# Ledger of designs, part 145: peptides against a protein of PDB entry 3OGK

Target 1, 307 residues: chain A of PDB entry 3OGK
Amino acid sequence: ATPDRLSRRFPNLRSLKLKGKPRAAMFNLIPENWGGYVTPWVTEISNNLRQLKSVHFRRMIVSDLDLDRLAKARADDLETLKLDKCSGFTTDGLLSIVTHCRKIKTLLMEESSFSEKDGKWLHELAQHNTSLEVLNFYMTEFAKISPKDLETIARNCRSLVSVKVGDFEILELVGFFKAAANLEEFCGGSLNEDIGMPEKYMNLVFPRKLCRLGLSYMGPNEMPILFPFAAQIRKLDLLYALLETEDHCTLIQKCPNLEVLETRNVIGDRGLEVLAQYCKQLKRLRIERGADEQGMEDEEGLVSQRG

## One batch from the design tools (peptide; made by RFdiffusion4, then SolubleMPNN)

Design b1_p22_2_s3 (from b1_p22_2, 10 letters changed)
Fold by OpenDDE base, seed 2:
Structure b1_p22_2_s3 (fold): chain B 307 residues (1-307), chain A 22 residues (1-22)
Amino acid sequence: as target 1 above (307 residues)
Amino acid sequence: KLKEERKKEEELRKEAEAEELL
């Protein structure tokens, strides 16, 4: 559909999701009018889609100018912005969004590629937003944002239920977890093993309602931090966990209410057997091929075609 | 050692997935 045809057909549109072509198609001479740019859609939103509350761009090229135009056009009426696997913007574009859209409830930049100028966008969000429900910059590289701003967001946004972050040291998020009293989902962070301090994370206190979890770089030494609340876990993301087959078996046995598991092939047939035995509420299983497949001489850690 | 290597491999995978996303 063209932008112009969309507004004529649906002038009262509240939610828009656009999917670009796979980025592999961007290496060919991208004509200026490539269907991967959001610019013509942002123009149409600004002019004709005055009831639009939710925008989701997936695999699109998004400029700072596009974000600035969208922010000013929708202002406090924008409830959801998802930049899912997008590129072409900087943190200045994010700053414009959070400055003008002070009632935004969902802000997502998951797997987006951008130029980081500063951490002002997260600071501005922390200073002015009280409506945020979902914040997601999972699998992004932010080096200039502050964990303290994330804590401030948690304190001010009482409806904050889902937060996904990049590689913050998990101990820097202690204040955030204490403030995020209604948090149900957390993904990301970084668990950094210290051979000299094996109990480094044992005193980590998670939000009481936490039931969807994915801790990056969680190994078998850190895994016990989940055991006090493992029975309430409904979704587990182990894609970036450093768990072997036996560790998977140990954790899965403690999660009888697990509904969604995302993991790597390292779970093996044994892990799948344990999953079938203990997780009777399982609705979705995702198994990805890990880098571990190159090193496994031993058959025990592979999901066979029989499993 | 093994955790640091796996952490690096997973970081490289994230980077490669991010690059395949570029």
Scores: peptide ipSAE 0.058, ipTM 0.688, DockQ to the pose 0.166; fails the geometry check
Fold by OpenDDE base, seed 5:
Structure b1_p22_2_s3 (fold): chain B 307 residues (1-307), chain A 22 residues (1-22)
Amino acid sequence: as target 1 above (307 residues)
Amino acid sequence: KLKEERKKEEELRKEAEAEELL
C-alpha cells in the first residue's frame, strides 16, 4: 500500500503497523523504493492521519528527522511507538519523542540499532512522563542511560506493567524493582557470576505481581532467586539463560502455571517431557537453535523431531 | 565462556540485522 492511498481510505486510522522486508527478500529482488524508509509514511501521518495513536515500525529505516516530525505531529496523542528492529536513528530522535509525546504509554525499541549520544531521552522520560505502561529496549546497547531514571519512571508511572532492558547489572535495578509495584513483566538485565560472592543475587526483591520474566545470563546458581515466586510465572524467556537440560527440568517443575516458554535446544527431549508433565497450561513453546549446540557433542541437549 | 559466546552471538546477530538494513 502507498501512504497516500492509506490516508484517503482511512483518515481516522488509530493504529499503523509497517513492516520492512526480511533480509532474505532484500537480496537483489526489491527495488530501492521498497518502502524500507519510514519518511514517506511519517509525512503522511503528519499531514493526514490526525487520529493516529499507535505507530509500529518493524525492520525499517528511521531517521532522527522522521522521529522529530512524528513527535511534533502527534504530540500527546501518540500513545504507542514501537521501533522494532529498526535502524538509522540516534538517541536525539528518542529525545524528541519523549519531549513532545509526554503521554506516551508504550515505547519500544527492541533489537533496534542506533547511535547513542547520551542518556537524556530516558532522563526526560523520567522527569515528565506519568502515563508509561510499557518500556522496552530489550537487546539494545545503551551505555549512557541511568538505572536511577528507570527507578524514577517506576515511581511516577503507576500503570507501568512491562519493562524490558539491555545489559544493566541486576543489582543496579534494586531501586527500580522496589518502586515498580505493579510490574508484571521484566526482561533483560545482566547476571554476572562472582566466585567470591556466589549469593550476591539471593536477596533480590522482585515486584510482587511479576509473572513474565527473562533474566539474561541466569545460570544454575542464580536460578534459585525465582523459586519463591516460580508458581506465579506464566511466561519465561530462557533464550539468554545459561541453563543446561537438568536446570531446565528443575525450573520447569517449579512453574506449573507456565503458559509461554522461550528457550534454546538445550532443553532437550528430557526438558520437553518434564514440560509436558508439569506445565498443563502451556500455550506457546519457542525453541531456538543456539550456537552452544556446536560444542555439545552430547545427544542429550538436542530436541529430536519426535519431541 | 558461554556468556561471552552468547554476547558475541547477539552482537553478530545485531550486526547481521544491521547489515540487512544498510
Scores: peptide ipSAE 0.051, ipTM 0.681, DockQ to the pose 0.171; fails the geometry check
Fold by OpenDDE base, seed 3:
Structure b1_p22_2_s3 (fold): chain B 307 residues (1-307), chain A 22 residues (1-22)
Amino acid sequence: as target 1 above (307 residues)
Amino acid sequence: KLKEERKKEEELRKEAEAEELL
């Protein structure tokens, strides 16, 4: 579809999702024409899609200029921006979005690549936004953002229900968790094992409504931090957990209300048996092949076609 | 191990994205 045809056909469009070509195909198929750049679409949004409140770019090239144009054109009417696996922008583009779109409710840049200039975008969001419901920069590398700004967002945005972050030390997020009283979903962070302080995470207080989570690098020593609320867990993301088959079995047995599980092949047939036994409400199961599992010939860590 | 693999995957992804920008 062309942008111009879209506006003519759907002048009252409220939500737009664009999918770029898969990256492997992008290199060979960047003809000068439209082949992954959002620019023509942003131009059309700016000129003709005046009711558009939700924009989702997936695997698109997005420049700071595109973000600035989008931000200024939609301003407080923009409720959702998702930069899903996008590239081509810097934190200046993000700063423009949060500066001009003061009522944004969903901001996602999950798995996007960008140049990080500073942490000002998150600070600006913290200082001025009170509408945020979903913040997701999972699988991104921000080194210049402050956990304190995340805490401020949690204090100011009372409708904040889902937050996914990069590799923040979980102990730096204590203030955030205390402030995020309505948080239902959390993914990311970094759990770092300390042999000298095995209990360093046991005093973590999670938001009372937390039911969807994925703590990165959670090992068997840290896993017990979930046990006090395991019965209320509905979604687990274990893709980046450091759990073996036995650890999966232990955790799954404590999560009888689990509806969604995302994990690696390390769950094994035994883990799937335990899952089937204890998780009768399971709706979705995603099993990925981990790179670590390519070297483990151990039959116990493989999901067979029988499971 | 998984942390290192994730980091490598993220690095490879960033390299591929940087190449798409050039």
Scores: peptide ipSAE 0.055, ipTM 0.687, DockQ to the pose 0.167; fails the geometry check
Fold by OpenDDE base, seed 4:
Structure b1_p22_2_s3 (fold): chain B 307 residues (1-307), chain A 22 residues (1-22)
Amino acid sequence: as target 1 above (307 residues)
Amino acid sequence: KLKEERKKEEELRKEAEAEELL
């Protein structure tokens, strides 16, 4: 579809989702730039889609100028922006979005690639937004943003229910977790093993409503921090957990209300058996191959094709 | 370590993205 055809057909469009070219090498047959740029769509949004509240770009090239135009065109009417696996923008574009779209409820940059100039966008969001429900920059590399701004967002945004972050040290998020009283979902962070302080994470206090969780780099030593509320867990992301098969079994047994599991092949057939035994409410299972698993011929750590 | 693998995957993704921009 062309932008022009969309606006003509759906002038009252409230939600738009665009998917760019799959980045998988298999699509070398599709011209590189065909439909990859959001620019013509942003132009159309700005001119003709005056009721648009939700924008989702997936695998598209998004410039700072595109974000600035979108921000100014939609302003406080923009409730949702998802830059899902997008590229071509900097944190200046994000700054424009949060500056102009002060009532944004969902802001997602998950798996997007961008140039990080500064942390001002998160600071601006923290200073001015009170409407945020979902913040997601999972699988991104922000080095210049402050955990304190995340804490401020949690204090100011009482409807904040889902936060997914990059590699913040989890201990830096203590203030955030304390402030995020309504948080139901958290993914990301960084658990860092400290041989000198094996229990450094044991006193972490999670939000009382937390039921969807994915802690990055959680090992077996950190896993016990989940046990007090494991029965409350409905979704678990273990893709970036440092858990072996036995650790998976231990955790799964404690999560009888688990509905969604995302993990690596390290769960093994044994982990799947335990999952089937204890997680009777399971609706979705995602198993990915880890890079570490290609070399382990050991049968115990592999999910068989029959599992 | 899975951290290093994730970093490598992210680097590979960034390289692939850079190649697509080129």
Scores: peptide ipSAE 0.039, ipTM 0.667, DockQ to the pose 0.180

Design b1_p22_2_s4 (from b1_p22_2, 13 letters changed)
Fold by OpenDDE base, seed 3:
Structure b1_p22_2_s4 (fold): chain B 307 residues (1-307), chain A 22 residues (1-22)
Amino acid sequence: as target 1 above (307 residues)
Amino acid sequence: DLKERRKREEELRRKREAEELL
């Protein structure tokens, strides 16, 4: 579809989702004028899609200029922006979005690649937004953002229900968790094992409504922090956990209300048996093969073709 | 370390997802 045909057919369009080509193809093989650029769509949004509240770009090339144009064109009418696996922008583009779209409810940059200039975008969001419901920069590389701004967002955004972050030390998020009283979903962070202080995470207080969780680098020593509310867990992301088969079994047995599990093949046939036994509410199971596990085809911890 | 391995796995996953769409 062309942008102009879309606006003519659907002048009252409220939600737009665009999918580009896979990233591997975009960098090496796509001519500059290919439909992987959001520019012509942003132009059309600016001119003709005046009711558009939700924009989702998946695997698109997005420039700072595109983001700035989108931000100014939609302003406080923009409720959702998802830059899903996008590239081509910097944190200046994000700053423009949060500066102009002060009523944004969903901001997603999951798996996007960008140039990080500073942390101002998150600070600006913290200073001016009170509408945020979903913030997701999971699997991104931010080094210049502050966990204090995340805490401020949690304090100011009473409807904040889902937050996914990069590699923040979990202890730096204590203030955030205390402020995020309505948080239902959290993914990311970084659990860092400390042999000298094995209990350093044991006093971590999670939001009372938390039921969707994925703590990065969670090992068997940190896993017990979930046990007090494991029966409340509905979704578990273990893709980036450091759990072995037996650890999976231990955790799964404590999550009888689990509806969604995302994990690696390390769960094994044994873990799947335990899952089937204890998790009767399971709706979705995702099992990925780890890079290291592909070389270990003969180890007991793999999901067989029979399982 | 385990974190570096996990990051490599994430990168590999992203590459595979990109290839499957091709």
Scores: peptide ipSAE 0.059, ipTM 0.730, DockQ to the pose 0.346; fails the geometry check
Fold by OpenDDE base, seed 2:
Structure b1_p22_2_s4 (fold): chain B 307 residues (1-307), chain A 22 residues (1-22)
Amino acid sequence: as target 1 above (307 residues)
Amino acid sequence: DLKERRKREEELRRKREAEELL
């Protein structure tokens, strides 16, 4: 569909989701007029879609100019922006969004590629937003943002229920977890093993309502931090955990209310048996082939086609 | 996926560190 046809047909559109072609298709000589750029859509939003409050771009090229135009055109009417696997912008574009859209409830940049100039966008969000419900920059590489700004967001945004982050050291997020009293979902961070301090994470206090979790680099030594609230866990993302088959069995056994599991093939047939035995409320299972399968010839970590 | 690469690298690092302690 063309932007102009959409606005004519749906002048009162409140939510727009655009999907670009897979990134692999973008390397072949894409004509300049390829539907991968958000620019013509942002122009149409600015001119004709005056009730639009939710925008989701997936696998699109987004410039700072596009973000600035969108921010100024929608201002406090913009409740949701999702830059899902997008590219072409910098943190200046994000700064424009958070500066002009002070009532934004959902901000997502998951798996987006961008140039990081500074951490000002997160600071500005922390200073001025009280409406945020969902913040997601999972699978991104921010090096210049402050954990203190994330804590400030948690303190100021009482409706904050879901936060997904990049590679923050989990110990730097202690203040954030204390402030995020209504947080139900957390993904990301970095658990870093310290051979000299095996218990360095044992005193982590998670938000009381936390039930959807995916800690990056969680190994068997860190896994016990979940045990006090494992019975309330409804969703686990173990794609990025460093758990073996037996560790999966141990954790799954402690999560009788698990509804969603995302993991790697390392769960094995044994882990699937344990899952079937203990997780009677399971609704969704995602098993990805891990890269670890190429190195371990041993049979135990394979989900057979019979499973 | 960059995160899958990083996790593989971290897993390899942990395995190496564990082997060096034995």
Scores: peptide ipSAE 0.050, ipTM 0.668, DockQ to the pose 0.074; fails the geometry check
Fold by OpenDDE base, seed 5:
Structure b1_p22_2_s4 (fold): chain B 307 residues (1-307), chain A 22 residues (1-22)
Amino acid sequence: as target 1 above (307 residues)
Amino acid sequence: DLKERRKREEELRRKREAEELL
């Protein structure tokens, strides 16, 4: 579809999702100008899609200028922006979005690649937004943002229900978790082993409504922090956990209300048997292979084609 | 270190996906 054709057909469009094509499958067939840029769409949004409140770009090239134009054109009418696996922007573009779109409810940049200039975008969001429900920069690399701004967001945004972050030390998020009283979903962070302090995370207090969780680098020593509320867990993201097959079995047995599991092949056929036995409400299972598992075809942590 | 390996794998995945978008 072309932007101009879309606006002519649907002038009252409220939600737009655009998907760029994966290049790997068409390396020889897609010209450089294959329509992976959001620019013509942002122009059309600005001019003709005045009721648009939700924008989702997936696998597209997004510039700071595109974000600035979108921000100014939609302002407080923009409720949702998802930059899903996008590239081409910097934190200046994010700053423009949060500066102009002060009533944004969903801001996602999961798996997007960008240049980080500073942490001002998160600070600006913390200072001015009270509407945020979903914040997701999972699988991103922000080094200049402050966990204090995340805490401020949690304090000010009473409807905040889902937060996914990059590599924050989990102990730096204690204030955030205390403030995020309505948080139902958390993914990311970083659990860091300390041989001298094996229980450094045992006193971590999670939000009372937390039921969707994915802690990055959670090992068997940290896993017990989930046990007090494991019965209320409905979704686990173990894709970046450091759990073996036995650890998976231990955790799964404690999560009888699990509906969604995302994990690696390390779960094995044994883990799948335990999952079938204890998790009768399971609706979705995702199993990924790690690069380390490509060489381990003969180890116990393999899911067979029969399992 | 398994953590370092997983981090490197994720970095490589992100780089590949970014290159596919350019």
Scores: peptide ipSAE 0.062, ipTM 0.741, DockQ to the pose 0.171; fails the geometry check
Fold by OpenDDE base, seed 4:
Structure b1_p22_2_s4 (fold): chain B 307 residues (1-307), chain A 22 residues (1-22)
Amino acid sequence: as target 1 above (307 residues)
Amino acid sequence: DLKERRKREEELRRKREAEELL
């Protein structure tokens, strides 16, 4: 569809999801007519889609100007912005969004590529937002944002239920976890093994409602931190965990309520057998190829234990 | 995606480093 045709057909549209070209094409010249750029859509949103509260751009080119226009056009009416695998913006564009859209509930930049100028966008979000429910910058490369701002967000946003982050040292998130009393989902962070301090993570206190989890670089030494609440875990992201087959078996056995598992082929047939035996509520299984394995295809399947 | 690849590469690096330190 074209932007103009969309607005004419659906002037009261509240939610828009656009899918661009595959990510590989985002690094090349994508003609605007191919729907790679959000600009014509943002123009249409600004002019004609005055009830739009949810925007999801997937694999689109998004400029700071596009974000600024969107932010000003929708302001506090914007509840959801998802920049899913997008590119072309900087943290200035994010700053514009959080400055103007102070009632945003969902902000996602997962797997987006951007130029990081500073951490002001997260600071501004921390200082002014109390509505945030979902914050997701998973698999991003923010280096200038502060864990303290994340803690402030957790303190101020009582409805915060899902947070996915980049490579924060998990110990820097202790204050965040303490503040995030209603958090149900956490993904990301960085577990950094220290042979001189093997138990450095054993005192981590997770939010009591946490049931969807993916800790990056979690190894077998860190895995026991999950055991006290493993029975309440419903989703595990183990794609970036440093777990071998036996570790998978150990963890899976402790997660009888697991509904979603994302992992690598290191789970093996043994892990799948254990999964089938202990996880009777499993709904989705994603198995990706390991970084060390060549020639295997990634398998994503819906697993139903109900037949 | 590039981010996933980088994370996997970093994972593999960390795995190797951990194995070398043991």
Scores: peptide ipSAE 0.033, ipTM 0.636, DockQ to the pose 0.078; fails the geometry check

Design b1_p22_3_s1 (from b1_p22_3, 10 letters changed)
Fold by OpenDDE base, seed 1:
Structure b1_p22_3_s1 (fold): chain B 307 residues (1-307), chain A 22 residues (1-22)
Amino acid sequence: as target 1 above (307 residues)
Amino acid sequence: KKPLRELFEEEESFDYEATVYP
């Protein structure tokens, strides 16, 4: 499809999702006529798609100028922006979005590659937004943003239900978790072992409604922090956990209401057996083939059901 | 062919979904 054809056919379009080439192709030199640039689409959105509330770019090239144009064109009418595995922008583009789109409910940059200039975008979001429901910069590297701004967002955005972050030290997010009373989903952070403080994470308090979780670098020593609410866990992301096969078995046995599991092949046949035994509500199982020495011969996992 | 990860994504419903392949 072309932008002009889209607007002619659907002048009152409210939600747009565009998919570019697979990520592998994007790492090559892309000619200008590749079609993976959002620029012509942003132009069309600005001129002719005045009812558009949701934009999802997947594997697209997005410049700061594109984001600025989109932000100014849609302003407070923009409720959702997903930069899913996109590239080509800096945090200046994000700043423009949050400055002009103060009623944004969903902001996603998951697995996007960008140049980080400063943390102003998150600060601006914290200072002015009260509408945010979903914030997702999972699998990104932000070194210049403040966990205090994340806490402020949690305090001001009472409808905040899903937050996925990069490698924040989990202890820096204590204030955030206390403020995020309605949070249902959290992914990311960083658990760091400390030989001098083996129990430094044992007193972490998570939001009471938390049921979808993925803690990065969680090892068997940190895993017990989940046990008090393991029965309410519906989705578990263990892709970046540091759990062995037996650790998986231990945790899975405590999650009888698990519906979605994402993990690595380290779960093994043993883990899959335990999963089948204890998690009768499982709807989706993702097993990523990693470099783990502990492989699976026969997958006993359930076929994913999509809703 | 979609990567394994994409096979397990819950895709939101949009009024329009477009691929921008040449």
Scores: peptide ipSAE 0.034, ipTM 0.521, DockQ to the pose 0.410
Fold by OpenDDE base, seed 2:
Structure b1_p22_3_s1 (fold): chain B 307 residues (1-307), chain A 22 residues (1-22)
Amino acid sequence: as target 1 above (307 residues)
Amino acid sequence: KKPLRELFEEEESFDYEATVYP
């Protein structure tokens, strides 16, 4: 079997990344064959890959039973688990992982589709883990997890440096940000504009070391909350920001140390010119084509061959 | 050590790309 070949060739394997074939998938319409099944691999890991400490599944079908088997087989030796765009599991599987893998450092489920039964997995993680460095459930939807558990994780995990979350109201994360003293990266959350309270977020205090940031639904009214530390920002994720071309120009001018920018076509040629002028340390630029930028005829807000 | 990249086929007709860090 294919998994058997891997273990025979690399019996001392420490890190494994498996990628399923890219397939079309929608959140509510994921085909059964969206990814390959991890089951035969988990069996092989459990039996023959006893030094494996890092597992990354991308575009795979992962069941709760698979997660339970993996958790029990690797236990405190598992340092990294990434469920990247996976499907087929529930929060019961996550609960098994955090219950048995008490020294896990990286837990990722970014863009995974799963059934949310309860918030116990995050609570269990908060109660027992002190090793966590990276927690990432970016672009997921949770309704049953508690921001208080996230705060507890921040308090107990002193090496926590990167946290990416779903649609938490940012004001519910005030306690988390206060506790996360070593946090360098934060993505996600939800900024909710209130016309009657324009200063709603102006008193928000971010961790002092924060330099990689992506706030969801950040508009021009909320953008000024970044200005006090804009000079230390090295990475911006603006894919889910509500910024127009001029807003991009304003923010970019305040981020002279920017190394990585991820944004949409709305930045426009003008924004790219400003980027080139002010961000001399830029290493990577990602521009996605947003649905809202499709069919725009105006030069402003579009990236052309000039940009 | 440099990661090794391999393609695997399962009996259920799924191809996998495995990146191995020995």
Scores: peptide ipSAE 0.102, ipTM 0.610, DockQ to the pose 0.072; fails the geometry check
Fold by OpenDDE base, seed 4:
Structure b1_p22_3_s1 (fold): chain B 307 residues (1-307), chain A 22 residues (1-22)
Amino acid sequence: as target 1 above (307 residues)
Amino acid sequence: KKPLRELFEEEESFDYEATVYP
């Protein structure tokens, strides 16, 4: 497809998704710059797609100039921007988006690669946005953003239902969780085991509506923090949890309403059996081979064809 | 019983989806 053909065929387009790279690029089989640049598409959006409110770029090259042009062209009409596995921009581009698109509802940068200059974009978002519903920078590395801004967003955006973050220490997000009264989904953060303080996370208070979650680096010692609301959990992301087969079995048994599970091969055939036994509402299952599990084909806790 | 392995995640729907290759 070409930008000009798109606008001619769909002059009143409201939602656009563009994919710029094949999946093979994930394995470094294709050069990083082999994917498509969004520039010609942003130009077409700016000139001819005046009703566009949702933009999803997947595996594309996006510059700060592209983001700035898009932001100014769509302004408060832009409700959704997803930079999904994109690269080429900095936090200046994000700042432009949140500055000009003050009614944005969904902002996603999941697995995108960027240069971080400062945390101003999140601060600006916190100061001016009251519309945000979804914020997702899962699997990113922001070091200069403030948990306080995230808390402010939660306080001001009453429709905020899904937040996925990078490696924030979970204890720094206590204020955020308290403010995010309508939050249904949370992924990311960082649970850091402390031998000297094994119960440091036991007093965490999660939003009452939380039902989709994935806590990074959650081990068996931290897992009990989920037990009080395990019955309401509908989605679990355990890809980055530090749970063994038996831990999976323990947790799964406590989640009878689980609909979506994402985990690693460590769940094993035993975990899958337990899943089948206790999770009758299961709709989706994703099992990946973790980097730590590469070469462990002969160990107990691998998924066979029997599962 | 459908094998658990056949349970895949649904993709988001859009008015238009384009694939861009060089």
Scores: peptide ipSAE 0.035, ipTM 0.529, DockQ to the pose 0.261; fails the geometry check
Fold by OpenDDE base, seed 3:
Structure b1_p22_3_s1 (fold): chain B 307 residues (1-307), chain A 22 residues (1-22)
Amino acid sequence: as target 1 above (307 residues)
Amino acid sequence: KKPLRELFEEEESFDYEATVYP
């Protein structure tokens, strides 16, 4: 499809999702006039798609200029922006989005690659937005943003239900969790084992409605923090957890209402058997090959086609 | 009872697509 054909066919379009080629091949395989570059689409959105409120770019090249044009064109009408595995922009582009789109409800840049100039975009979002429902910068590398701004967002955005972040120390998010009273989903953070403080994380208080969770670097010593509310967990992201097969079995047994599990091969056939036994409501299962497991010939950590 | 293999998510397509929600 071409941008001009889209606007002619659907002048009242409300949502648009564009999928480009894999990032590694984008420059070699995608022409500049369509596909991998959002520029021609942003131009068309700005000129002709005046009812568009939701934009999802997946594996596309997005410049700061593209984001600025989109932001100014849609302004408070933009409710959703997803930069899913995109590249080519900086935090200046994000700043433009949050500056001009004050009523944005969903902002995603999961797995996007960008140049970080500062943390102003998150600060601006915290200072002026009260509409956010979903914030997702999972698997990104922000070093200049403040967990205090995240707390402010939680306090001001009472409809905030899903937040996925990078490697914040989880204890720095205590204020965020306290403020995020309606939060149902949290992924990311960083759990850091401290031999001198075995109960470092035991007093963490999670939002009461939390049921979709993925804590990065959660090991068996930290896993018990989930036990008080394990029965209400519906989705677990264990891709970045530091759990072995037996740890998976332990946790899964405590999550009888689990509907979605994402994990690595370390779950093994044993973990899958336990999953089948205890999680009767399971709807989706994703198993990835972990980089750390590529060399492990441990039979117990391999998922076979038998189960 | 669905086999565990049927619970896996579908593989992601990497082809260029434009999905329209009018």
Scores: peptide ipSAE 0.204, ipTM 0.650, DockQ to the pose 0.092; fails the geometry check

